# Ledger of designs, part 70: peptides against a protein of PDB entry 4ASU

Target 1, 270 residues: chain A of PDB entry 4ASU
Amino acid sequence: ATLKDITRRLKSIKNIQKITKSMKMVAAAKYARAERELKPARVYGVGSLALYEKADIKTPEDKKKHLIIGVSSDRGLCGAIHSSVAKQMKSEAANLAAAGKEVKIIGVGDKIRSILHRTHSDQFLVTFKEVGRRPPTFGDASVIALELLNSGYEFDEGSIIFNRFRSVISYKTEEKPIFSLDTISSAESMSIYDDIDADVLRNYQEYSLANIIYYSLKESTTSEQSARMTAMDNASKNASEMIDKLTLTFNRTRQAVITKELIEIISGAA
Target 2, 83 residues: chain B of PDB entry 4ASU
Amino acid sequence: FTFASPTQVFFNSANVRQVDVPTQTGAFGILAAHVPTLQVLRPGLVVVHAEDGTTSKYFVSSGSVTVNADSSVQLLAEEAVTL

## One batch from the design tools (peptide; aimed at target 2 S61)

Design b2_p25_5_s1 (made by RFdiffusion4, then SolubleMPNN; from b2_p25_5, 12 letters changed)
Fold by OpenDDE base, seed 1:
Structure b2_p25_5_s1 (fold): chain B 270 residues (1-270), chain C 83 residues (1-83), chain A 25 residues (1-25)
Amino acid sequence: as target 1 above (270 residues)
Amino acid sequence: as target 2 above (83 residues)
Amino acid sequence: DVEEEEKKEEELEKLLKEQEEWDKK
């Protein structure tokens, strides 16, 4: 590599270091906010799931329509956040297909679509974009829930896949169940509940879906910001190391050029 | 008894004596060992009666309430404020 | 703020790709 090439590369890496350092700080600020907002959201979301856990709702084997909702965002540079969700979606889709189920997919965030487009394009119902620019609100979740319920796809059961936040250095991709109105109403375990009006149950299910989506978005956002902060920190450190290495290479190359010139001068004077 | 909105938690797995909730079918009180039920909230007043006799009042917009067989209760409001 | 962040992200992605190309030489 010429001195010119090394200099150009050094400039590029120094820019990387600058940008990654800046992005780390931004991610840290967003993470702090997300973590605070996750606390009530988790209680709220877990509360919404309590019915399904306690009632142990099961879908009859003859029911074949399954919906997978993958939750991430539009933004990259956050480590394995998107690939982790996509990997679990692929695994779940394959398992369900092997069991003879019809599988449809919804992506929350454009990155899921980007990863799964080539292999699962026919299974996608819809992708929600513009996720991750702002902190998710309950309104956002409600819009997604409403669109799903009005999509005309009559699923029997489904799963929502998202990254659950554990700590600043750890997240876990998890799956939570979603059920159709018909599945809930027909579940044997629901017989212990008092005679519930059909309209009430429908409205309840709408809230339940919005609740779980909201919860998943909050978990995902917190996980993403934490992962981005870590990724940017790592990138900054790597850039620093590379700068040091290239600087040494530059100095050595420069000395070699000087030595060559001196030899030429000496040999020409002879 | 859990009572929360998306942005705030009021009660988290707490023991309470009674919770009065406004539902679309009418207001009713949830007592210990209440029959399992699902209801949708209407805008109105939630009253929580603690075991120590204290009463707390809240205004809720919409949401759901679940009474499970194990006597656990989840009150989930879209919006809620302390009164 | 969002637009600025998006620009930084795009620039960073470009720079990272450039570095990957250099590492392959």
Scores: peptide ipSAE 0.523, ipTM 0.922, DockQ to the pose 0.771
OpenDDE base, seeds 2, 3, 4, 5: peptide ipSAE 0.518, 0.515, 0.519, 0.521; ipTM 0.926, 0.925, 0.928, 0.928

Design b2_p25_5_s2 (made by RFdiffusion4, then SolubleMPNN; from b2_p25_5, 9 letters changed)
Fold by OpenDDE base, seed 2:
Formats: sequence, C-alpha cells, structure tokens
Structure b2_p25_5_s2 (fold): chain B 270 residues (1-270), chain C 83 residues (1-83), chain A 25 residues (1-25)
Amino acid sequence: as target 1 above (270 residues)
Amino acid sequence: as target 2 above (83 residues)
Amino acid sequence: EEKELEEKEEELKKLLEELEEEKKK
C-alpha cells in the first residue's frame, strides 16, 4: 500500500471513530435518563401485571385469536435489540400457528416491520412509527393502547414482547400476557372479583393495557440505549486498534520511502 | 400496598393500616383482609394511614386500584402528587 | 494480519453506511 492509500484509510477510520465516540456519549446520556425513569416505570408496570399473575387467567383452548405486540424502535445501531424481539415474535407466531391459532402482529417501532414484513406482512395489523427519538411517555402508551382497542381486531389473548433491562451490559427479551376484556370477564379465577361492574372492568382493562405498553417502552428504551452505548464503544475501540496498526504501517512505509530516496540521491541513479 | 404513577413511586410493597381511595363508584377504605375488588380511580384524594398512625394525603387524577385475595393492593395513578 | 485488518475495516465501513442511513432519517 502506498503512503497515500494508508493516509486515506487512516483519515476514514479516524472519522468513523469520532462519529462512534460521539454516538457513544449521546447514547450514554440517554441511557442515564432512561435508567432513572425506568425505576418508577417498572414498579408501575409490574404492579399492573400483578392481577394477571395472581388471578392466573387462562384462555380456553377453543379461543383462536392471538395478538403479538413487538416493542422496539425506529433506530438502528444498537446490536441485537431489534433482532432479539423479532426472533421471539417469529418463534411465538410459529408456535401459535402450529397450535391452530390465528395470529396478528403489531409492531411498535419501524424496525420490527422492517425485519418481519417479508415473512409476516399479512399478519401485521399496524406499525407505530416515530419511536425512539424521544423518551416514551404515558401519553404515547395510551395512544397505542387506544388504537389497539379500536382496531376492530377481537383477539382473545396476546403477548407483548420487549427487551427487559438488566444492566448496562445485559438485557433479556421478555414476554408478558395481554388479555381481552372478554377473556378476563369469563375467567373462572376472576370469580372472587364478582361484584365488578362491566364498565369498570372495561376501563380497568384500558388502563392495564396502557400501563403494560408504557412499561415495555421504558424497558425497551433503556435496553436500547445501553446496547447502543456498548456497540459504539466497541466500534470505537476497534477503530482505535486499527488506527494504531495503520499508523505503524504508515511510519514503516514512510521510512522505507525516505531511505529509498536517499539511496537514489547518493547513488546518482536518478 | 403499592402506590405509584408512571413517574413516581410512593409506596412499594409497604404495610399500611388503611388506604382511602376515590373511585368512580364512590370512595372506599381498603383495610386489611378487604375483599378482592377492581376499581377505577376518579380525580380525588387518596389517604394512606400508616401502621404508626401517620396519615399521608395524595391527589390523584385517574387510574386503577386492585385488591387481591392475598391482601396485596396496587394503586396505580396516571398522575399523583403529595399533598 | 492484513486480512484481519481488512475485515475489520469492512465492518467499520458497513457501520459507517448504517450511520449515514440513520442520519438521513
């Protein structure tokens, strides 16, 4: 490689390193905020799921309509964040189909659609875009919940799939149940709650759905920012190592060129 | 007893004596061994009576309250402020 | 060693392309 070629490569990699370092810092700032906001959101969301866990709501086998909600974002460069969710969605969809269930899919974030569109386009009900630019709010979750409830799709049960934050270096793709109003109202385990007005239950379910969606968004956001920070850090380190190697090569090549020129001058061969 | 909004936690699996909540069907007090119920919150005053006799007041906008058979309570408000 | 460097460079170039695509969005 000529000095010119090495110099060009060095310049390119240095630019990439600057970009990845900058993105790391941005992701770090967003992560710090997301983690702080996740603490209350987790208590809130887990609290909302408590009923379903304690009541042990079961969907009858004769019920065939299942909804899968995948939660991620529109933004890339965050490692396996999107692919992990999509993989679990595919697995769940396949298992449900094998069991004779009808499966519909909702994507929160454009990346889910991008991954699944070719194979599951007919199963998509709706994709929510503009996710990940700003921290998710409860209002955002409420909008998603409302649109789902008004979609006209009468599912019996569903699954919300998202990345749960564990640590700055770890997330886990999780699945939480979603139940229709009819499923909840007809569940035998809910008999201990018998004096519940139908309107109250409907409203309760609307809040529950919004709560779960909000929780999933907060977990997903925190996981995503952490993963992006890690990915950008790794890229920056890789770039740094490459810069060092290329710099050594440059120096060696430069010395060789100088030596050759000196020899030519001394020998009079020019 | 868990009491939280999307942005703030007031109680997390705490033991309390009584919680008064404003529901769409009326205000009621949640005591130990209260019958299981689901309710939706209306804008109003939440009063938490601690075991030590202290009382805390909160204003909530909307949300839900769940009383389970195991005496666990989840009060989830869309917005809540300490009064 | 040169092959390894080339592979790493290609990975970084792919990353750069992804970065540019994301900036356009």
Scores: peptide ipSAE 0.188, ipTM 0.908, DockQ to the pose 0.048
OpenDDE base, seeds 1, 3, 4, 5: peptide ipSAE 0.187, 0.182, 0.185, 0.061; ipTM 0.903, 0.907, 0.910, 0.886; seed 4 fails the geometry check

Design b2_p25_5_s3 (made by RFdiffusion4, then SolubleMPNN; from b2_p25_5, 8 letters changed)
Fold by OpenDDE base, seed 5:
Structure b2_p25_5_s3 (fold): chain B 270 residues (1-270), chain C 83 residues (1-83), chain A 25 residues (1-25)
Amino acid sequence: as target 1 above (270 residues)
Amino acid sequence: as target 2 above (83 residues)
Amino acid sequence: EVEEEEKKEKELEELLKELEEWEKE
């Protein structure tokens, strides 16, 4: 590599370092906020899921329609956040297909689509874009829930797949169940619940869906920001190391050029 | 008893004596060992009666309330404020 | 602020692509 090439590369890597450092700081700020907002959201979301856990709702085997909702975002540069969700979605889809179930997919965030669209295009119902620019609100979740409910797809059972936040250095891809109104209403385990008005149950289910989506978004966001912060930190460190190496190479190359010039002067070969 | 909004937790797995909730079907008092039920909240007042005799009042918008067979209760409001 | 961050992300992605091309040489 010529001195010019090395210099150009150095400039580029220095820019990378600068940008990644900046992005790290932004991600850190967003992470801090996300973590704070996750605390109540987790209580809220887990509370919403309590019914399904306690009621042990089972979908009859003859019911074949399954919905998979993958939750991520539109934004990249966050390590394995998107690929982890996608991997779990693929695995679940394959397992369900092997069991003879019909599988449809919803992507929350454009990255899910970007990863799975080619292989699972026929299974995609809808992708929600513009996710991850701002902290998710309950309103956002409600919009997603409403669109799902109005999609016309009559699923029997579903799964929402998202990254659950564990710590600043750890997340885990989790799956939570989603049940259709019909499945809930027909579940034998629900018989212990007092006579519930159909309208009440419908409204309840709408809230439940919005609640779980909201929860998943909050978990996902916190995980993503943490992962991005780590990714950007790693990138900055890598850039720094590369700068050091290239600087050494530059210096060596420069000395070689100088030496060559001196030899040419001394030898009179100029 | 769990009472939360998306942004705030008021009670988390707490033991309470009674919770009065505004439901679409009317006022509903949840006591210990209440029969399992699902209800939807309407805008109104939630009154939590603690075991120590203290009473707390909240205004809630919409949401849901679940009474499970194990006597656990989840009150999940879209919006809630302490009064 | 969001727009600025998106710009930075795009710029970074471009720079990373360039870097990958250089590493293959």
Scores: peptide ipSAE 0.418, ipTM 0.921, DockQ to the pose 0.755
OpenDDE base, seeds 1, 2, 3, 4: peptide ipSAE 0.392, 0.381, 0.374, 0.380; ipTM 0.915, 0.919, 0.919, 0.919; seed 3 fails the geometry check

Design b2_p25_5_s4 (made by RFdiffusion4, then SolubleMPNN; from b2_p25_5, 9 letters changed)
Fold by OpenDDE base, seed 3:
Structure b2_p25_5_s4 (fold): chain B 270 residues (1-270), chain C 83 residues (1-83), chain A 25 residues (1-25)
Amino acid sequence: as target 1 above (270 residues)
Amino acid sequence: as target 2 above (83 residues)
Amino acid sequence: EVEELEEKEKELEKLLKELEEEEKS
C-alpha cells in the first residue's frame, strides 16, 4: 500500500527476474549439449533394448519380485519433470501391488525420494544423489548398475521410468523393462539363441543394464534442461508483467501521495 | 547392422556384408543369416565389410554383440575408435 | 486480473525460496 512496500516488492521481483533469466541461459546451454549427446546415446540405448523387444521376454507370474527404477535428478525448477516420473512410478507400483507383486524402488536423483518419501519410503532400496549438476557419463551409469547388482535384492524383472525427450517443448514419461539374469536364462523365447556361456550371459546383462541406465539418464537430462529453460522463461515473463503492473501502481500511488500532501498544505491541515 | 558407443554412432541400421568381432570366446564373423547369439567383446579389432567391398576397421575396448533371428545385429562397444 | 497477479507473485516467491535453498546446498 505504501510507496516503500511497492518499492520493496519491485526490487524483489526484479531480482527474481534476473535470476530466472540467468538460469534460462544456463539451461539453454546445458540443453544444447544434452541434445547433442543424446543422439548417439539414443542409438546406443535403443540398440541395447532390441534384444528384449525382439525376444519378447516374459516373466512367469509366479515370480513376484519387481524393481522400479525412477530416473530424474537432484535439481528442481524444471516444471513437471520429477512429478511426472513419480506419478508413473506410483501408478506402476500400485498396479504391481494389486497383482500381488513385491515392489522395490530405486531413485536416481534425490527429487524422487523427496516426492515419494511419505508414501513409499519402505519400498526404497537406495537413492542415488548428486545427479544433474554435470552431464551423466557411461561411467556414472556403470556405477549405478554395479550398485544395483550388488544390492542383494534378487528381482525377477523391473521397470526403468524416465522422461524421453521429444522436442524442446515436449517430453514423454516412458517405461522400459529390465530383467534379471535368471529371468533371461530361463526365458523360453531365448531358446533360439545359440548356446551361450553362463559367464558371457552374465557379462552381457551387466552391460545391458548399464546401457539402459545410461540411455535413460541422457533422455532425462535432455528433457529436464529443456523443461527448465521453458520454466525459467515463463517465470521471467511473469516477473516482467508483474514489474509493469507494480510500476503503474507505484506511479499512481506516488501521484496520490503528492496530491494529498498538496491538499494538506493548501488547507493547512496537519 | 548397428554399431555404436555411448558417444558415437558408426552404423545405424545399415546393410553390411560381414562384421568380424573380437569376443571373449573367440573372434567370429557375422554374415547374413548367422544363427542368433549373444557375445561380449574383448579388446580388439572390429572389421566391417561393406556391400561395396570397402572395409572399415575399428578398435573396441569392451561391450556386447547381439545377433537376432531377423538378422539384425547390435554391436555396442563401451569405447570405440576408427582406425 | 488482481487474482492472477497474486498467484504469479506467490509462484515467484516460491521460486525464490527454492533458488535460495539450492544456492545454499
Scores: peptide ipSAE 0.042, ipTM 0.880, DockQ to the pose 0.083
OpenDDE base, seeds 1, 2, 4, 5: peptide ipSAE 0.033, 0.032, 0.048, 0.024; ipTM 0.874, 0.878, 0.885, 0.862; seeds 1, 4 fail the geometry check

Design b2_p25_6 (made by RFdiffusion4)
Pose (drawn by RFdiffusion4):
Structure b2_p25_6 (pose): chain A 181 residues (1-270 with 5 gaps), chain B 83 residues (1-83), chain P 25 residues (1-25)
Amino acid sequence: ATLKDITRRLKSIKNIQKITKSMKMVAAAKYARAERELKPARVYGVGLIIGVSSDRGLCGAIHSSVAIIGVGDKIRSILTFKEVGRRPPTFGDASVIALELSIIFNRFRSVISYKTEYSLANIIYYSLKESTTSEQSARMTAMDNASKNASEMIDKLTLTFNRTRQAVITKELIEIISGAA
Amino acid sequence: as target 2 above (83 residues)
Amino acid sequence: AALAAEREAVRAALERAAERAAAAA
């Protein structure tokens, strides 16, 4: 309730809001990279339960929608392939998955809407390239919603700070008048 | 005729005369009227004879060539670079 | 026999692709 507590909390939530807004544009830039590389990947990959995801969270209902194997560390987290999503998925990553060894992944539609031999590795590559395009655009909205929630939180606390600031001024003034009187 | 690597796409549904292709057993020149077959590639060159008579030369490390019941061929390699 | 040779060729191609991707990393 003290001004010091409110000033500290404002700076704390502002730090979260700046970071979540900073990841909205990052997910927007990485999604633009992912869709530019999805066009040649879709024309390349055309011709057992495999779950395709990533280690990196903060992407909304992507890991929860998909429901030994299992690519993406967050899919084993419910009940394996690790270190994906930090860097764009290469064909070599899809090859290692095929080397260690009917498929579930998120297909890219737009920014809002989604759906859940040598040829076998091409399907894994097709899922990896589709998944990261899906993972990034969903993260663009998840951090946009988080930036909205943190801004509404700051507005509520600013009103508290103005009430407390007024209450401190009047209290100090009363202590002066009474001390005089 | 479709020719693509994971990186870039060279031909998108040609519309081409013939394509020389490296295969595990020697080499195969795929004409417009060729039998439906499924083949796997080896380290070798790919020569693309354009419809206007011109030539295109690329290199292929590995992959697959697929010629369907119709007059359609899809050639895909892990890496294709010039030169 | 032909399948065994193709199998070995596929494995060698996938291993070569993995080594190249690991070198690029």

Design b2_p25_6_s1 (made by RFdiffusion4, then SolubleMPNN; from b2_p25_6, 13 letters changed; failed a check: too like the target's own chain)
Amino acid sequence: SAAAELAAAVEAALRAAAERERARR

Design b2_p25_6_s2 (made by RFdiffusion4, then SolubleMPNN; from b2_p25_6, 10 letters changed)
Fold by OpenDDE base, seed 1:
Structure b2_p25_6_s2 (fold): chain B 270 residues (1-270), chain C 83 residues (1-83), chain A 25 residues (1-25)
Amino acid sequence: as target 1 above (270 residues)
Amino acid sequence: as target 2 above (83 residues)
Amino acid sequence: SAAEALEAAVRAALEAVAARAAAAR
């Protein structure tokens, strides 16, 4: 490579490094906010799931309709956040299909659709776009829940798949159950709950779904911002290493050119 | 007893004497060893009676309340404010 | 190399951000 080529590459990488450092700072600020907002959201969401854990709701084996909700966002540059969710969705869909279940998919965030479109396009009911630009609100979750309930797809049970936040350096892709109103109302384990009116149960289920979706969005957002911060930090470090290597190459090449010129002068060949 | 909104936690696995909740079927008091039930909240007043005799009042919007067989209670309001 | 792949990904992302910013004007 010529000195000119090396210089051009150095300039390009230095510019990239500036951008990745800036993106790291933006991600860090968003992460700090997301983590604060996750604390109450987790208590709220886990509280909503408590019924299903305690009641041990089971779906009859003859019921075949299963819904998979994948929770992610529209935004890239966050490591394996999207691919982890998509991988789990693929695995779950394959297992359910092998068990003779009908599987439909909902994507929260455009990245899920982008990954699964070629292989699972026929299984998608809907994809919610414009996710991840702003922090998710309970209103956003309610809209998703209502659209699902009004979709006309009468699932028996479902799975919501999302990245649960563990720490600034760790997340885990997890699955939580979703049950239809029919499944909840017919569950033997629900018989211990007194004076459940059908209308009350329907409304309760709607809130439960919205609550779980909201919780999953908050976990996903926190995980994503943390992963983005890490990815941008890694990118900045990699750029730094490349700058160092290219600088050494530049110095060596420059010395070689100088030496060649000196030899030409001394030899009288110029 | 857990009482939370999406943005704020008021009680997290706390022991309380009684919780009065506004439901669509009417207001009722949740005591120790209350029978398991599911209810939906209507806009109204929540009153939490602590074991030490202190009383806290809250206004809630919509939401749900769950009383489990193990006497655990989850009060989940879409919006809630301390009064 | 992993470094080249990252550079390409970052460049593509920056171009996408720039394109969105330009389209919003």
Scores: peptide ipSAE 0.032, ipTM 0.855, DockQ to the pose 0.015
OpenDDE base, seeds 2, 3, 4, 5: peptide ipSAE 0.025, 0.024, 0.026, 0.023; ipTM 0.844, 0.849, 0.852, 0.851; seed 5 fails the geometry check

Design b2_p25_6_s3 (made by RFdiffusion4, then SolubleMPNN; from b2_p25_6, 8 letters changed)
Fold by OpenDDE base, seed 5:
Parts: structure tokens; sequence; C-alpha cells
Structure b2_p25_6_s3 (fold): chain B 270 residues (1-270), chain C 83 residues (1-83), chain A 25 residues (1-25)
């Protein structure tokens, strides 16, 4: 490589390092906020799931329609955040298809669609864009819940797949159930709640859907910002190592050029 | 007893004597060993009676309340404020 | 009429929350 080529590459990598360092700081600030906002959101969301865990709601095996909601965002540069969700969605869709189920997909965030478009395009009902710019609110979850409720798609059972936050260095892709109103109303384990008006149960289930979506968005956001912070730190370190290597190469190449010029002067070949 | 909004937790797995909740069918008191039920909240007052005799009041918007067979209660409001 | 009004209450609350979220974008 010429001195000019090395200099151009050094300038490019130094600019990338500045960008990745800046993105790390932005991700760190967003992570710290997301972690604070996740604490109440987890209590709220786990509280909404408590009925389904305690009632041990079973879907009849003859039921064929299964909905998968994959939760991520529109934003890249966050390591395996999107690919982990998409991998679990693919695995779940394959298992359900092998069991003779019809699978439909909702993507929260454009990155899910980008990964699954080639193999699962016909299974997508809807993709929500503009996810991850701001912290998710209950209103954002309500938009997603309402679009599902108004879609006219009658599913028997569903799965919501998202990254649960564990720590600054760890997330886990998890699945939570989504039941249809018909599945809940027909569940024998719900008989202890039998004095419930059908309108009350419907209204309760609409809140539960919004609550679970909200919870999943908060877990996903916290996991994503943490993973982005780590990814940008790694990118900044890799850029630093490359700058050091190229700087050494530049210095050696410059010395070789000077030595060549001196030899040409001494030899009279100049 | 768990009482939370999307943004704030008021009670998390706490023992309480009684919780008065505003539902679409009317206000009712949840005592220890209340029968399992599901209800939807209307805008109104939640009153929490702690075991120590302390009474706390909250205004809630919409939401849900669940009383389970294990006597656990989940009060989940879209918005809630201390009064 | 009262049952129909109750049936719409949660949907209306979600719609109001969704409207606030859309206005904040």
Amino acid sequence: as target 1 above (270 residues)
Amino acid sequence: as target 2 above (83 residues)
Amino acid sequence: AAAAARAAAVRAALEAAAARAKAAR
C-alpha cells in the first residue's frame, strides 16, 4: 500500500472510531434510562401474566391458528439482538408447522421483517416501523394491541418473542403466551372465575394484550441499548487496534521510502 | 397484593388487610381470602388498608384487577396517582 | 346499553393512549 493509501485508511478508521465512541455514549445514556423504566414495567407486565401462569391455560391441540409476535426495533448496530429474536421466531414457526399449525407473524420493528422477508414474507400480517427512536410508552403498546384487535385475524394461541434483560452483559430471548378470548373463556381452569361477565373478560383481555406488549417493548429496549453499548465499545476497541497497526505500517513504509531515496542519491541513479 | 402502573409501583407482593377498588359494576372491597375474580377498573379511588392500620388513597384511570385462588391480587392501572 | 358502554370502555382507553402516542411522534 502507498503512503497515500495508508493515510486515507487511517483517516477513515479514525472517523469510524469517533462515531462508534459517540454512539456508545448515546447508548449508555439510553440504557441507564431504559433500566430505570424497566423496573416498574416488569412488575406491571409480570403482574399481567400472573393469571395465565396461575390458571395454567391450555389450548386444545385441534386448534390450528398460531400468532407469533416478534419484538425488536428498527435500529442496527446492537450485536445479535435482532438475529436472536428472528432465530427463535424461525424455530417456533418450524415447530408449529411440523405440528400442522397455521403460523402468522407480527413484526415489531423493521429489522425482524428485514431478516425474515425472504423465507416468511407470506406469513407476515403486519410490521410496525418507527420502533426504538424513543422509549416505548403504554400508548405505543396500545397502538400495536389495537391493530391486532382490529385486524380481524382470529388466532387460537399466540407467542410473543422478545429479549428479556438480565444484566448489562446478558439478555435472553424468551417467549410468553398470548391467548385468544375464546381460549380463555373455554379454559376449564378459568371455572374458578365463572361469575365473570363476557364483556368484562373481553375488556380484561384487551388490557392484558396491551400490558404484555408494553412489557416486551421495555425488556427489548433495555436489552438492545445494553447490547448496542457493548457492540460500540467493541467496535471502538477494534478501530483503535487497527489504527495502531496502520500507524506502525505507515512509519515503516515511510522509513523504507526515505531509505530508497537515499540509496538512489548515493548510487547516482537519481 | 401488587399495585402498579406502567411507570410506577405502589405495592409489590405486599400483605394488606383490604383494598377498595372502583370497578365498572361498582366499588368493592377485596379482603383476605376473597373469592377469585377478574374486574375492569373505572376512573376512581383505590383505598389500601395496610395491616398496620395505615390507609392510603390513590386515583386510578382505567385498568384491571385480578384476585387469584392463592389470595394474590394484581391491581394494574394505566395511570395512578397518590392522594 | 350499560353492558355495551362497559364493552367500549377499555377500547376507548387504549384508543386514547394510542392517540397520545401518535401525537408524540
Scores: peptide ipSAE 0.315, ipTM 0.926, DockQ to the pose 0.677
OpenDDE base, seeds 1, 2, 3, 4: peptide ipSAE 0.161, 0.289, 0.220, 0.293; ipTM 0.917, 0.924, 0.920, 0.923; seed 3 fails the geometry check

Design b2_p25_6_s4 (made by RFdiffusion4, then SolubleMPNN; from b2_p25_6, 9 letters changed; failed a check: too like the target's own chain)
Amino acid sequence: AAAAEREAAVRAALEAAAERERAAR

Design b2_p25_7 (made by RFdiffusion4)
Pose (drawn by RFdiffusion4):
Structure b2_p25_7 (pose): chain A 181 residues (1-270 with 5 gaps), chain B 83 residues (1-83), chain P 25 residues (1-25)
Amino acid sequence: ATLKDITRRLKSIKNIQKITKSMKMVAAAKYARAERELKPARVYGVGLIIGVSSDRGLCGAIHSSVAIIGVGDKIRSILTFKEVGRRPPTFGDASVIALELSIIFNRFRSVISYKTEYSLANIIYYSLKESTTSEQSARMTAMDNASKNASEMIDKLTLTFNRTRQAVITKELIEIISGAA
Amino acid sequence: as target 2 above (83 residues)
Amino acid sequence: TPALPNALPSPVPAIDSEPDTSVLS
């Protein structure tokens, strides 16, 4: 309730809002990179339960939608392949998955809407390239919604700060008048 | 005729005369009228004879060539670079 | 014998950098 507590809380939530907004544009830039590389990947990959995701969270209902194997550390987190989503998926990554050894992944449509031999590694590559494009655009909205929630929280606290600031001024003034009187 | 690597796409549904291809057993020159077959590649060159008579030379490390029941061929390699 | 991808030394992209997310915990 003290001004010091409110000033500390404002700076704390502002830091979250700046970071979440900073990841909206990052997901927007990485999504643009992912879609530019998805066009040649879709023309390349055309011709047992495999779950395709990533280690990196903060992407909304992507890991929860997909319901030994399992690519993406967050899919084993419910009940394996680790270190994906930090860097764009290469064909070598899809090859290692095939080397260690009917498939579930998120297919890219737009920014809002989604759906859940040598040839076998091409399907894994197709899923990896589709998934990261899906994972990044979903994260773009997830951090946009978080930036909105943190901004609404700052507005509510600013109104509290103005009430407390007015209440401190009047209290100090009363202590002066009474001390005089 | 479709020729693509994971990185870049060279030909998108040609419309081409013939394509020389490296295969595990020697080499195969795929004409417009070729039998439906499924083959696996080896380290070798790919020569693309364009419809206007010109030539295109690339290199292939590995992959697969697929010629369907119709007049359609899809050639895909892990890496294809020039030169 | 199955035909598999070769272990070629292809360029691996660097890990993308981002803001620290420890405050979001």

Design b2_p25_7_s1 (made by RFdiffusion4, then SolubleMPNN; from b2_p25_7, 9 letters changed)
Fold by OpenDDE base, seed 3:
Structure b2_p25_7_s1 (fold): chain B 270 residues (1-270), chain C 83 residues (1-83), chain A 25 residues (1-25)
Amino acid sequence: as target 1 above (270 residues)
Amino acid sequence: as target 2 above (83 residues)
Amino acid sequence: PPALPPRLPLPVPPELEEPDTSVLK
C-alpha cells in the first residue's frame, strides 16, 4: 500500500470512530431514560400477566389458530437484538406447525419483517413500522392492540416474543402468552371467578393485551439501547486498534520511501 | 395488592385491609377474603385502607382490577394520580 | 373507549447516518 492509501484509510477509520462514539453517547442517553421508564412498566406488565399465570388457562387441542407477535424495532446496529427475536419466532412457528396449528405473525418493527420475509411472508398479518425512533407510550401499545383485535384474525391463543432486559450487558429473549376472548371465556379455570359480564370481560381483555404489549415494548427498547451502546463501544475500540496498527504501518512505509529516495539520489538514477 | 399505572407504581405486592375501586358496574370494596373477580375501572376515586388504619386516595381513569383466588389483587390504571 | 389524545409529534432527532461498521470487523 502507498503512503497515500494508508493515509486515506486512516482518515476513513477516524471518521467512523467519531460517528460510533457519537452513536454510543446517543444510545447511552436513550438507555438511561428507557431503564427509568422500564421500572414502573415492569410492575404494570407483570401485574397484567398475573391472571394468566394464576388461572392456568389452557387452550383446547382442537383449537388450531395461533398468533405470534414479535417485538423489536426499525433500527439496526444493536447486536443480536433483532436476530434473537426472529430466531425464537421461527422456532415457535415451526413447533406449532409441526403440532398441526395454523400460525400467523405480527411484527412490531420493520427489522422482524426484513429477517422473516423470505421464509414466512405468507404468515404475516401486519408489520408495525416507525418503531424505535421515540420511546414507546401506552398510546402506541393501545394502537397495536386495537389493530390486532380488528385484524379479523380470530386466533385462539398466541405468544408475544421480546427481549427482556436483565442488565446493561445482558438481555434474554422471552415469550409471554396471549389469549383470545373466546379462550378466556370458555376456560374451565375461569369458573372460580364470579359472574363476569361479557362486556366487562371484553374490555378487560383489551386492556390486558395493551398492557402486555406496552410492557414488551419497554423491555425491548431498554434491551436495544443497551445493546446498541455496547455495539458502538466495541466498534469504537476496534477502530482505535486499527488506527494504531495503520499508524505503525504508515511509519514503516514512510521510512522505506525515504530510504529508496536516498538510494536513488546516491546512485544517480534520478 | 399491586397498584400501578404505565408510568408510576403506587403499591407493589403490599398488604392492605381494603381497597375501594370505581368500576363500570359500580364501586365495590375489596377485602382480604373477596371472591375472585375481574372488573374494568371507570374514572373515579380509589381508596386504599392500610392495616394500620391509614387511608390514601387516588384518582384513576380507565383500567382493570383483578382479584385472584390466592387473594392477590392487581389494580392497573391507564392514568392515576395521588390526591 | 375514550378517544386517545392526539399523538404529539415528538421531534425526531436527525437520523444519524448509520456508519458502515463492516470495515471494523
Scores: peptide ipSAE 0.031, ipTM 0.837, DockQ to the pose 0.161
OpenDDE base, seeds 1, 2, 4, 5: peptide ipSAE 0.017, 0.287, 0.016, 0.041; ipTM 0.839, 0.915, 0.831, 0.887; seeds 1, 2, 4, 5 fail the geometry check

